# Ledger of designs, part 88: peptides against a protein of PDB entry 7BDX

Target 1, 212 residues: chain A of PDB entry 7BDX
Amino acid sequence: EMGAAACTLLWGVSSSEEVVKAILGGDKALKFFSITGQTMESFVKSLDGDVQELDSDESQFVFALAGIVTNVAAIACGREFLVNSSRVLLDTILQLLGDLKPGQCTKLKVLMLMSLYNVSINLKGLKYISESPGFIPLLWWLLSDPDAEVCLHVLRLVQSVVLEPEVFSKSASEFRSSLPLQRILAMSKSRNPRLQTAAQELLEDLRTLEHN

## One batch from the design tools (peptide; aimed at target 1 G67 I121 N122 R156)

Design b2_p26_4_s1 (made by RFdiffusion4, then SolubleMPNN; from b2_p26_4, 8 letters changed)
Fold by OpenDDE base, seed 2:
Structure b2_p26_4_s1 (fold): chain B 212 residues (1-212), chain C 212 residues (1-212), chain A 26 residues (1-26)
Amino acid sequence: as target 1 above (212 residues)
Amino acid sequence: as target 1 above (212 residues)
Amino acid sequence: SLLPGLTPLSAGSPAELNDRPGLTPL
């Protein structure tokens, strides 16, 4: 209970840039983000044994941690910190997104994908995550998720790659050869307007890149 | 580990007024301070069984909670919130200060006394805590502590009462009849300059009040 | 080009009126 409450408060206040600066300006930031990754990993590994109730204190704690990472990554100095000093956390987030089955831990997946998207606003962050082993297969694995918010954040992360020609050119061959075009076309017809728009925009951007 | 790390970060950032405002402006403040009191109480009750290592994750967690309460109480809106909406937490802090033996949990006692002192800056807070059952006996119990920082914060809290004539007049008879004058006189000769000064100032203030 | 426009939310408070003079918070 209390750990989840404290982390939830820290998550709420981490939406402020000044709070993110205060978190990062302390000597405790490195330790905090290291333990964050370990704690998220430990939680995801525990799911193969128990149907962890999504509303458990442990789940809320891990969701708050992922929320803090997302909010830190929403700030320019937070992105630069994560990219320079917490690459292991980024690697952990990528790994955990791969370890989770479709429909499993949807809320955590969304938060982790939001954090990676926020990191990808930093060009070094985008380069780092897009060069991660299995990144393109991971995107398609995640895009197979039945959840519309998971798929939305995958499409945003794909768009973040496609909008950067230097990064996209490195993976363009793998991307084109493995692109789940039928899945994205199905999303462009979604009843979810946010998912529909994101899929349409990505399809337009991809068509534009094939003509150039 | 992670709970203590998250609470320690929240403690660190709670030194900012804007963070305190963010904590209190959320719908989660009441729950957080309720669970804080319960968690501190549970920890203090656990000490009768185990020599809880002062450096344990549990100890650091509870110290961080007491630090957060202190930092919230250091801000005007935080004092007003605690006095209006979290009186049970103030009652819990007073109770726990009574339950702890001399020399036991010195760091926690200091943080709790700092929080009560900060609350006492608010006139409603001072009235509330000074009217608490056994408050004067509690001050003398705490002043028997061998620790100089505990005694310093007790003297500051006593001075906070003495500096408010409306509050002091209500308890003046009990205060004068039970005052550990020899103990305060011994503190006025302390090698600790902060304790020495606080004891001297209190003795001067008390002498002034007896002539008026 | 820097991708623009994710904004975080914060709110302030009014309670300085009830503090006693001469006591500095710790």
Scores: peptide ipSAE 0.160, ipTM 0.625, DockQ to the pose 0.161
OpenDDE base, seeds 1, 3, 4, 5: peptide ipSAE 0.159, 0.028, 0.154, 0.150; ipTM 0.626, 0.605, 0.627, 0.619; seeds 1, 3 fail the geometry check

Design b2_p26_4_s2 (made by RFdiffusion4, then SolubleMPNN; from b2_p26_4, 7 letters changed)
Fold by OpenDDE base, seed 2:
Structure b2_p26_4_s2 (fold): chain B 212 residues (1-212), chain C 212 residues (1-212), chain A 26 residues (1-26)
Amino acid sequence: as target 1 above (212 residues)
Amino acid sequence: as target 1 above (212 residues)
Amino acid sequence: SLLPGLQPLSAGTPAELNDRPGLTPL
């Protein structure tokens, strides 16, 4: 209980740039983000046996950790910190996104995808994430998720790759050969306007890249 | 581990007034301070059997909680919140100060006394604390502690009572009849300059009140 | 564009009126 409450408060205040700077300016930041990855990993490993209540203290704690990582990555210095000093956490987030079954821990997947998207705003972060082993297969596997918010954040991360020619060119062949075009076209017709817009924009960006 | 790390970061950032306002402006503040009291109480109850390492994750967690309460109470709106909405936490801190043996958990006692001192800057807070059952006996018992920082913060809390005529008048008879004058006089000769000064100032304030 | 997760917090409240003069917070 108390760990989840404290971490939830830290999540709420981490929405401030000054708080992110304070977290990173302290001597505890490296340890905190290291243990964050390990804690998220331990939680996901515990799910294969126990029907953890999604509203459990442990679940709320891990969601708050993912929220903190997202809010830190929302700040330029936070992205630069994560990309330079916490690459293991990025690797852990990519791994956990691969380990979670379709529809499993949707809220956590969304937060993890939001953190990766925020990191991808940093060019070094985008390079690092996009060069991760199995990154393109992971995106398409995640885009098969039945959840519209998971799919929305996958499309945003895909768009972040497509919008950077230097990064996209390295994976363009794999990307084009494996692109779930029918799935993205189905999303462009979604009743969810956010998912619809993100799928339409990505389809327009991809068409522009095929004509160049 | 992770709970202590998150709570330690929250403690560090709670030194900012804007962060205190954020903590209090959220819907989770009441729950957080309620569980804070319960967690501190559970920790102190666990000490009667186990030699908990003072550097344990649990100890660090409870110290961080007491630090957060102190930093919240260092802000005017934080004092007003604690006095209006978290009186149970103040009662718990007073109780735990009574339950801890002389020399036991010195760091926690110091943080709890600092939080009560900060709350006592609010006139309602001072009234509430000073009207607590056994408050005067508790102060003198705490002033028997061998630790100089515990004694220093007790003297500051006593001075906070003495400096408020409306509050001091209600307990002046009990205060004068039970005053450990020889102990305070010994502290006024301490080699610790902070303890020496606090004991001298209190003795001067008491002499001024006896002549009026 | 950044995700809309960053909201700034707002300014002071009248609780200072209950504070006693001459005491410094710790």
Scores: peptide ipSAE 0.139, ipTM 0.609, DockQ to the pose 0.167
OpenDDE base, seeds 1, 3, 4, 5: peptide ipSAE 0.140, 0.029, 0.138, 0.029; ipTM 0.614, 0.591, 0.619, 0.595; seeds 1, 3, 5 fail the geometry check

Design b2_p26_4_s3 (made by RFdiffusion4, then SolubleMPNN; from b2_p26_4, 8 letters changed)
Fold by OpenDDE base, seed 2:
Structure b2_p26_4_s3 (fold): chain B 212 residues (1-212), chain C 212 residues (1-212), chain A 26 residues (1-26)
Amino acid sequence: as target 1 above (212 residues)
Amino acid sequence: as target 1 above (212 residues)
Amino acid sequence: GLLPGLEPLSAGDPSELNDRPGLTPL
């Protein structure tokens, strides 16, 4: 209980840029983000046996950790810190997104995808994520998720790659061959307007890049 | 590990007034301070059997909680919140200070005494603490502590009462009869200059109030 | 664009009126 409560408060206050700067300016930041990755990894590994109640203290704690990572990555200095000093955490998030089954831990997947998207706003972060081993297969796996919010955040991450010609050109052939374009086209017809718009915009940008 | 790390970060950032306002402006503050008291109480109750390593994750976690309470109480709105909405936490801190043996958990005692001192800057907080059942016996118990830093913070709390005539007048007879004046006089001869000064100032103020 | 999650923090508090003069917070 108390760990989840304290971490939830830290999550809430980490929405402030000044708090993110204070977290990063301390001598504990490196240790904190290292243990964050390990804790998230341990939690995901525990799910293969026990039906942890999604509202458990452990679940709330791990969600708060993912929220903190997201809020840190929402700030320019936070992105630069994560990309330079916490690449293992980025690797862990990518791994955990691969390890989780479709529909499993949807809230955690959303937060992890939001953190990766925020990191991808940094050009070095985008390069690092997009060059990660199995990145495009991971996008395919995540776009197979039944959850619209997971799919929305995957589409935003793909859009972040497509919007950067230097990055997209390196993977353009693999994107065209390995993206589930029929699934994205189905999303462009979703009743969810956010998912519909994100899928339409991505399909338009992909088509524009095919003609160039 | 991770709970202590997250709580330690929250402690560090709680030194900012803006972060204290953010903690209090959230819907989680009441729950957080309630569980804080319960967690500190559970920790102190666990000490009567197990030699918990003072450097344990649990100890660091509880120290961080006491640090957060202190930093919240260092801000005017934080004092007002604690005095109006978290009196049970103040009661718990007073109880735990009574339950701990002389020399036991010195660091935690110091943080708890710092929080009570900060709360006592608020006139309602001072009234509430000083009117607490067994407050003066508790001061006597705490001034028997072998630790100079514990004694220093007890003297500061007593000074906070003595500096408020409206509060001190209600208890003046009990203070004069129940304070270990010989122990305070011994502290006024300490080699520790902070303890020496605090004991001298308190003895001077007490003498001034005896002649009025 | 940045994902939503930045919240602005508050201005000053009238609670200082309950504070006793000459005491410094720790």
Scores: peptide ipSAE 0.158, ipTM 0.636, DockQ to the pose 0.161
OpenDDE base, seeds 1, 3, 4, 5: peptide ipSAE 0.156, 0.029, 0.147, 0.029; ipTM 0.632, 0.622, 0.632, 0.625; seeds 3, 5 fail the geometry check

Design b2_p26_4_s4 (made by RFdiffusion4, then SolubleMPNN; from b2_p26_4, 9 letters changed)
Fold by OpenDDE base, seed 4:
Structure b2_p26_4_s4 (fold): chain B 212 residues (1-212), chain C 212 residues (1-212), chain A 26 residues (1-26)
Amino acid sequence: as target 1 above (212 residues)
Amino acid sequence: as target 1 above (212 residues)
Amino acid sequence: GLLPGLTPLSAGDPSELNDLPGLEPL
């Protein structure tokens, strides 16, 4: 489809900070990100019926949308825009990450997790995401995914929460009581070096927080 | 529609040279411009049936596509890409400009004429467009348009042909025999200062070519 | 503010070409 091709090009060029600024400087940005959430939600809901092939034009379109959100969130002004003006999109991404089963739509999950991670680099974004209802259970649900890249980006998002004492203190009781420690310890022994390192670093950060 | 929103954002950011280069540096560019021509052709063919409202999501999508082609053609590498790799798109734009009636789809005609004008800044592009079958009759058909911006961009495209002696010499006989001189003279008296100037300059260029 | 120590995830870059003198692109 032409929409998927155009959106894929927009995704590719959105890696530039100047392109992100140009997207955000327009009056169309708010409408775009509003429809983005609805489109991603419609796609995930369609997966409960017909097994949409992962390589469909619709899948590629939704991947491009998630890629654009990720690239926008990679830039400071893009994070600030999403956190201020597109909170419903962040809520939608959190919902969709909960609705997707382990092993389902891996590429989309990775992009959505990358977007949330990038948003979590902004303190206001981190606060917003971490204060979302069911956020801690969602992190552990996502860590149950068989995909190493999904798990890697979950660990990065968890690290962003743990490294912010003001954010972590609000969820520390729930976090400690539900922490899938055995799963994280298994990841720290992964053959994937990135997953191994991220799990080791998170375990070190958690140990440091328990001793202080 | 989401496709129209994404394509409109891609259009807006394609005004950057770096964005045009990023579009062209990708493996998706060829597919994008191939589908662009087909999508624009499908839209123009749909106008013969139902009077599609000019403000439809489909119209906005096609306008964004034509805007992207224009902005890509505004950059040297974009012109070279279109001239080398997307000749079928140029042929499609020429066809669609012929198929559209005077006063029909003014915004689309302007964008398509702007794209052809920008391509005509490249000598290879100018040669390709001007050697297209029925090009001279097409220019005069387009000059019959009641819209001043359509006529302005036709005059600019005619000027690009006239200013290149090697290109003009190939069509000079047909050009002189069919030149709507009274129409161009009427435009040189336009209340629109841009149309007036473009018609005056073209009449001066034509006089210079007749005296040499 | 950027939280210190977290690097954003991003992707890359494009290249140049030639034009005729005296016509301004639109």
Scores: peptide ipSAE 0.089, ipTM 0.671, DockQ to the pose 0.232
OpenDDE base, seeds 1, 2, 3, 5: peptide ipSAE 0.103, 0.106, 0.026, 0.107; ipTM 0.672, 0.675, 0.648, 0.673; seeds 1, 2, 3, 5 fail the geometry check

Design b2_p26_5 (made by RFdiffusion4)
Pose (drawn by RFdiffusion4):
Structure b2_p26_5 (pose): chain A 212 residues (1-212), chain B 210 residues (1-210), chain P 26 residues (1-26)
Amino acid sequence: as target 1 above (212 residues)
Amino acid sequence: EMGAAACTLLWGVSSSEEVVKAILGGDKALKFFSITGQTMESFVKSLDGDVQELDSDESQFVFALAGIVTNVAAIACGREFLVNSSRVLLDTILQLLGDLKPGQCTKLKVLMLMSLYNVSINLKGLKYISESPGFIPLLWWLLSDPDAEVCLHVLRLVQSVVLEPEVFSKSASEFRSSLPLQRILAMSKSRNPRLQTAAQELLEDLRTLE
Amino acid sequence: AELEEKNAEIIAENKEKNAEIRAEVT
């Protein structure tokens, strides 16, 4: 209970750039981010499906961990530190997104997809994520999730890699062969404006790159 | 005059999340949200055989109080703090909406309805408001107000209550059937565009979940 | 410039969403 309370407080204060700089400056953050991935992996493996039932100081603990990783990656030196020091944590995040079934731990998936988008803002972070093993199959599969907030963060991550045609050119062929053009087109007609324009803007960029 | 000027200044700065977080600790020593409800209750009681005066130092004091409550509830930890600590203030807001006759204190009713909408974004806040005494009769009473802005913010609150699970097993199925569907339909053909669109949106949501 | 603004906006939204989730679980 005490461990989760401290992680929740750290999640709250990690929204500040001054606090994020202080976390990376203290010579204990490397251990914190290594054991964070182990705790997130242990939490996901412990779930035999079901849902989560807002596990008392268990779900709140991992949510605080993913929330901290997201708030750290939201700061320039934070996403720089993560791609240099905590590449194993990025591997764990990409692995746990594929390991989590659609509709299972939706809040954890959005926090994790938010952190991958933030890390992709760093040039090396974009290279590391896009060059990870089944990255393209993972993207199109996360789009098969019924939750609209998960689809929105997948489209935002796809738009981030698509916005760097150099990195996008390495993962050619499968971007035209396997992309769920129909699902993205359905998302460009959603009554939710943020999801609708995200898919509309991604479609504009996808059609423009195939011709230009 | 001095009290209202300081409250208006606080209403201006309360649009910041950093300021809202700083306000939530101050409620301990000086019961800011406890005495806010008393001041708002005292103001409405003082309008015995009369309606609003406006441009007054007293009118802008309570407007600033309701505006501050709204700007606090607009921040996630603000609406979380209100539903945990300031449930009496939420009671007072819901009570004063029913106590205020139609056409009386229109700007105050709109600001109060905006704060209830914001608190309803929080899961416990939604339960607390929807399970409050006389809540459905209050929605009907507020929709009988001639002012379009008040009707708009009632529809916006009703839409917030209609969306999300609320157990969904006839707990929310009866809430939808018990609404003034005729008045919502009349407001869907309204000549005020903002009101017309809110009633139209609410009607789509009522039909979608039927 | 436009991308920097777009990223700043998304980061801001992310922080809000993150705070919302934190409030729910708290």

Design b2_p26_5_s1 (made by RFdiffusion4, then SolubleMPNN; from b2_p26_5, 10 letters changed)
Fold by OpenDDE base, seed 2:
Structure b2_p26_5_s1 (fold): chain B 212 residues (1-212), chain C 212 residues (1-212), chain A 26 residues (1-26)
Amino acid sequence: as target 1 above (212 residues)
Amino acid sequence: as target 1 above (212 residues)
Amino acid sequence: SELEKKNEEIIEENRKLTAEIGAEVS
């Protein structure tokens, strides 16, 4: 209870860039983000056994942690910190996104995907994420999610890869061979305007790359 | 572990007035400070049984909570919030200061005393604290502490009462009859310059009140 | 660049959504 409450307040105030800078400027940031990954992993591993009510203190704690990571990644120095000093956390987020089943923990997936997207704004971060083992299969696994918001953030992450030639060239063969084109085409016809737009833009970007 | 880490970061960033405003402007402040009191009380109640190592995660958690309360009380809107909306927390702090033995949990006592002093800057807060049952005996109990920093913060709280005629007049009889004058005189000769000064100033203030 | 602008827009959207999720789960 109290930990979740404290973490939730920290999440709220971490929306401020100055608060993120204050967190990162302290000697405690490294420890905090190392334990963050472990805590998130422990939560996801517990999901297969106990019907952890999504509204539990434990769930709220993990949501707050994922929210903090997202807010840290939203600023340049935060991205730099994560890419340089918290790679294990990024690895954990990627792993947890793979461990979660389609339709499972939608809000957590969204937060984690937003954190990865924010990290991907840093070219070094994008390189690190995209070079992770199983990254391309993970994207397609995540695109199988029935949740439109999950799929939106996956498409954005895919687009971040596609729009960076230096990154895309490394995975282009695997990407083209495994691309769930029918799924993306279905999303381009979605009634969700954000998902529709993201899928259309990605399809346009892919067409442009085929002609170059 | 993770809760203590999150709370410690929240403590650090709560040194900013803007962060305190952000905490208080949210709908979560009331819940947070209600649970804060309960958590602090649970910790203090646990001290009589298990040698809780002062360096435990639990101890760090409570320190961070007390630090957050102190930082909230350091600003005008924070004092107003505590005095209006978190009186139970103030009652808890007063109770816990009574439950702790001389020499026990010095750092926690200091943080709690600082929070009370900060609250006492608000006349409404000073009135509330000073009208608490057993407040005067509590001050003398706390002045029996061997720790100079504890005693310093007690003297400051005593001085806050003495310097406010409207508050002091209500307790003047009990205050004068129970005043540990020899202890305060001993502190006025302390090698600790902060304690020495605070004790001297208080003695001067008391002399001025005897002549009026 | 157009990409930088798009990234800034998405960061801001993500910030809003993060806050919204925070309001829903807390």
Scores: peptide ipSAE 0.430, ipTM 0.878, DockQ to the pose 0.282
OpenDDE base, seeds 1, 3, 4, 5: peptide ipSAE 0.424, 0.425, 0.429, 0.425; ipTM 0.877, 0.878, 0.878, 0.877

Design b2_p26_5_s2 (made by RFdiffusion4, then SolubleMPNN; from b2_p26_5, 12 letters changed)
Fold by OpenDDE base, seed 2:
Structure b2_p26_5_s2 (fold): chain B 212 residues (1-212), chain C 212 residues (1-212), chain A 26 residues (1-26)
Amino acid sequence: as target 1 above (212 residues)
Amino acid sequence: as target 1 above (212 residues)
Amino acid sequence: SSMERRNEEIIRENRKKVAEIGAEVS
């Protein structure tokens, strides 16, 4: 209980860039982000097919951790910190996104995908996560999620890959051969306007790449 | 482990007044400070005469909690919050200071005494804590601590009482009858300059009260 | 750049969504 409450307050105040800088400027940041990944992994492994109630102290704790990581990745120095000093945490987030089934832990997936997207703004971060083993299959696995918000953040991450020639060129063959085009086309007709827009923009970006 | 790490980071960033305002501006502050007292009490009750190693995750967690309370009490809105909305926490801190033996948990005592001193800057807070049952005996119990830093913070809290006529008048009889004058005189000759100064100032303030 | 503007917009939206999730799960 107390740990989850403290972590939840830390999450709330980490919305400030100055708070993120204060967290990272201390000698405790490395330890905190190291055990963050371990704690998130322990939680996902404990899910044993039971949808843990969203209201458990453990769930709240992991949501707060994922929220903190997202807020850290939202600023340039935070992205640089994660890419340089917390690669194991990024690997853990990628692993957990693979271990979670479609429809499982939707809010956690959203936070983790947001953190990865924020990291992808750093070219080094985008290179790092896109070169992760099974990254492209993972994107398509995640795109099979029935949740529109999960799919939105997956499409945004795909766009970050597609829009960066240095990254896309390395995976272009695998990407083109496995692209779930019909799924993306279906999303471009979604009633969710954010999902619809992201799918349309991605389809336009893909068409532009085929003509070049 | 993870809870203590999160709480320690929260403690560090709570040195900012803006972070304290952000903590208090949320709907989670009440719950956090409520369970803070319970957690601190649980820790002190677990000490079973064993000096818990200062390096335990539990000890670090409680230190961070006490540090957060101190930082909250360091600002006007934080003092007002504690006095209006977290009285049970103040009662718990007073209780724990009574339950701890001389020389036991010195650093925790310092943090708790600092929080009470900070609260005492608010006249409502000073009234509240000084009207606590056994407050004057508690001050003398704490002043028997062999630690100079504990004694310093006790003397400062005594000064806050002595310098406030509305508060001192209510307890003046008990205060004068039980005052450990020889102990305070000994402290006024301390090699610790901060303790020496605080004891000298308090003796001067007491002499001024006898002449009025 | 157009990409920088897109990133800034998405960061802003993400910050909002993080706060919304925080309010829902806390």
Scores: peptide ipSAE 0.420, ipTM 0.876, DockQ to the pose 0.281
OpenDDE base, seeds 1, 3, 4, 5: peptide ipSAE 0.416, 0.420, 0.419, 0.416; ipTM 0.875, 0.876, 0.877, 0.875; seed 4 fails the geometry check

Design b2_p26_5_s3 (made by RFdiffusion4, then SolubleMPNN; from b2_p26_5, 10 letters changed)
Fold by OpenDDE base, seed 3:
Structure b2_p26_5_s3 (fold): chain B 212 residues (1-212), chain C 212 residues (1-212), chain A 26 residues (1-26)
Amino acid sequence: as target 1 above (212 residues)
Amino acid sequence: as target 1 above (212 residues)
Amino acid sequence: SELEKKNKELIEENRKKVAEIGAEVR
């Protein structure tokens, strides 16, 4: 309980850029983010066996951790820190996004996807994420989620890859063959305007790159 | 482990006044400070039985909690919050300072005493602390500590009481009878210049009030 | 760049969504 409460407060205040800088300027940041990945992994592994109530202190703790990572990745020095000093955490987030079933822990998925998107603004981060083993299959898995918000954040992550020629050129053949274009097309017809727009933009970007 | 790491980061960033305001502006502050007292109490109670290593994750957690309380009490709105909405936490801190033996958990005592001193800057806080049951006996107990830093922070707390006529007038007879003046006099001869100065100033303040 | 502007907008949107999720978590 106390840990979850402390972490939730830390999450709230990490919305400030100055707080993120203060967190990263300390000697304790590395240890914190190392344990963060382990804690998130432990939680996701525990879900396969027990009906952990989504409103448990443990889920709140993991949400707060994912929120902190997202808020850290929202600023340039935070992205640099994560990409240079916390790659294992990024690997863990990618793994956990693969381990979670469609519709499972949607709020956590959204937070983790937002963190990856924020990291993807850094070219080094984008390269690191996109070159991760099974990245394209992971996108397929995540785009099979029934949750529109999950799919929206996946589409934004895909768009970050597609809009970076240095990254997309390496993956272009795999993207063309393995990206669930029919799912993205279905999303472009969604009643959710945010999802619809994101899917339309991505399809336009992909078409533009086919003609080049 | 993860809770202690999160709380330690929260402690570090709580040195900022803006972070304290952000913590207190949220709906989660009351719950956090409620659990804080319970967690500190649980830790101190556990020390009577098991040799908890002073460098344990649990001690680090409690240090971080006490540090957060101290940093919150360092600003006016934080003192107001503690005095109005977290009186149980102040009672807990006073109790724990009484439960800890001389020389036991000196660093924690220092943090807790700093929090009480910070609260004592608020007249309502000073009244609340000084009117607590067994306050003068507690000062006697704390001034028996062999640690110069503990004694220094106790002397500062006593000075806050002595310098406030509205508070001291109520306690003047009990202070004259029950304050360990000989211990304070011994501290005024200390080789520790900070302790020496604080004890000298307090003795001068007490003498000035005897002649009025 | 247009991309940098879009990224800043989406970061801010994400920041709001993070805060919303945080408010929903008890």
Scores: peptide ipSAE 0.293, ipTM 0.863, DockQ to the pose 0.282
OpenDDE base, seeds 1, 2, 4, 5: peptide ipSAE 0.288, 0.290, 0.293, 0.292; ipTM 0.861, 0.862, 0.864, 0.863; seed 1 fails the geometry check

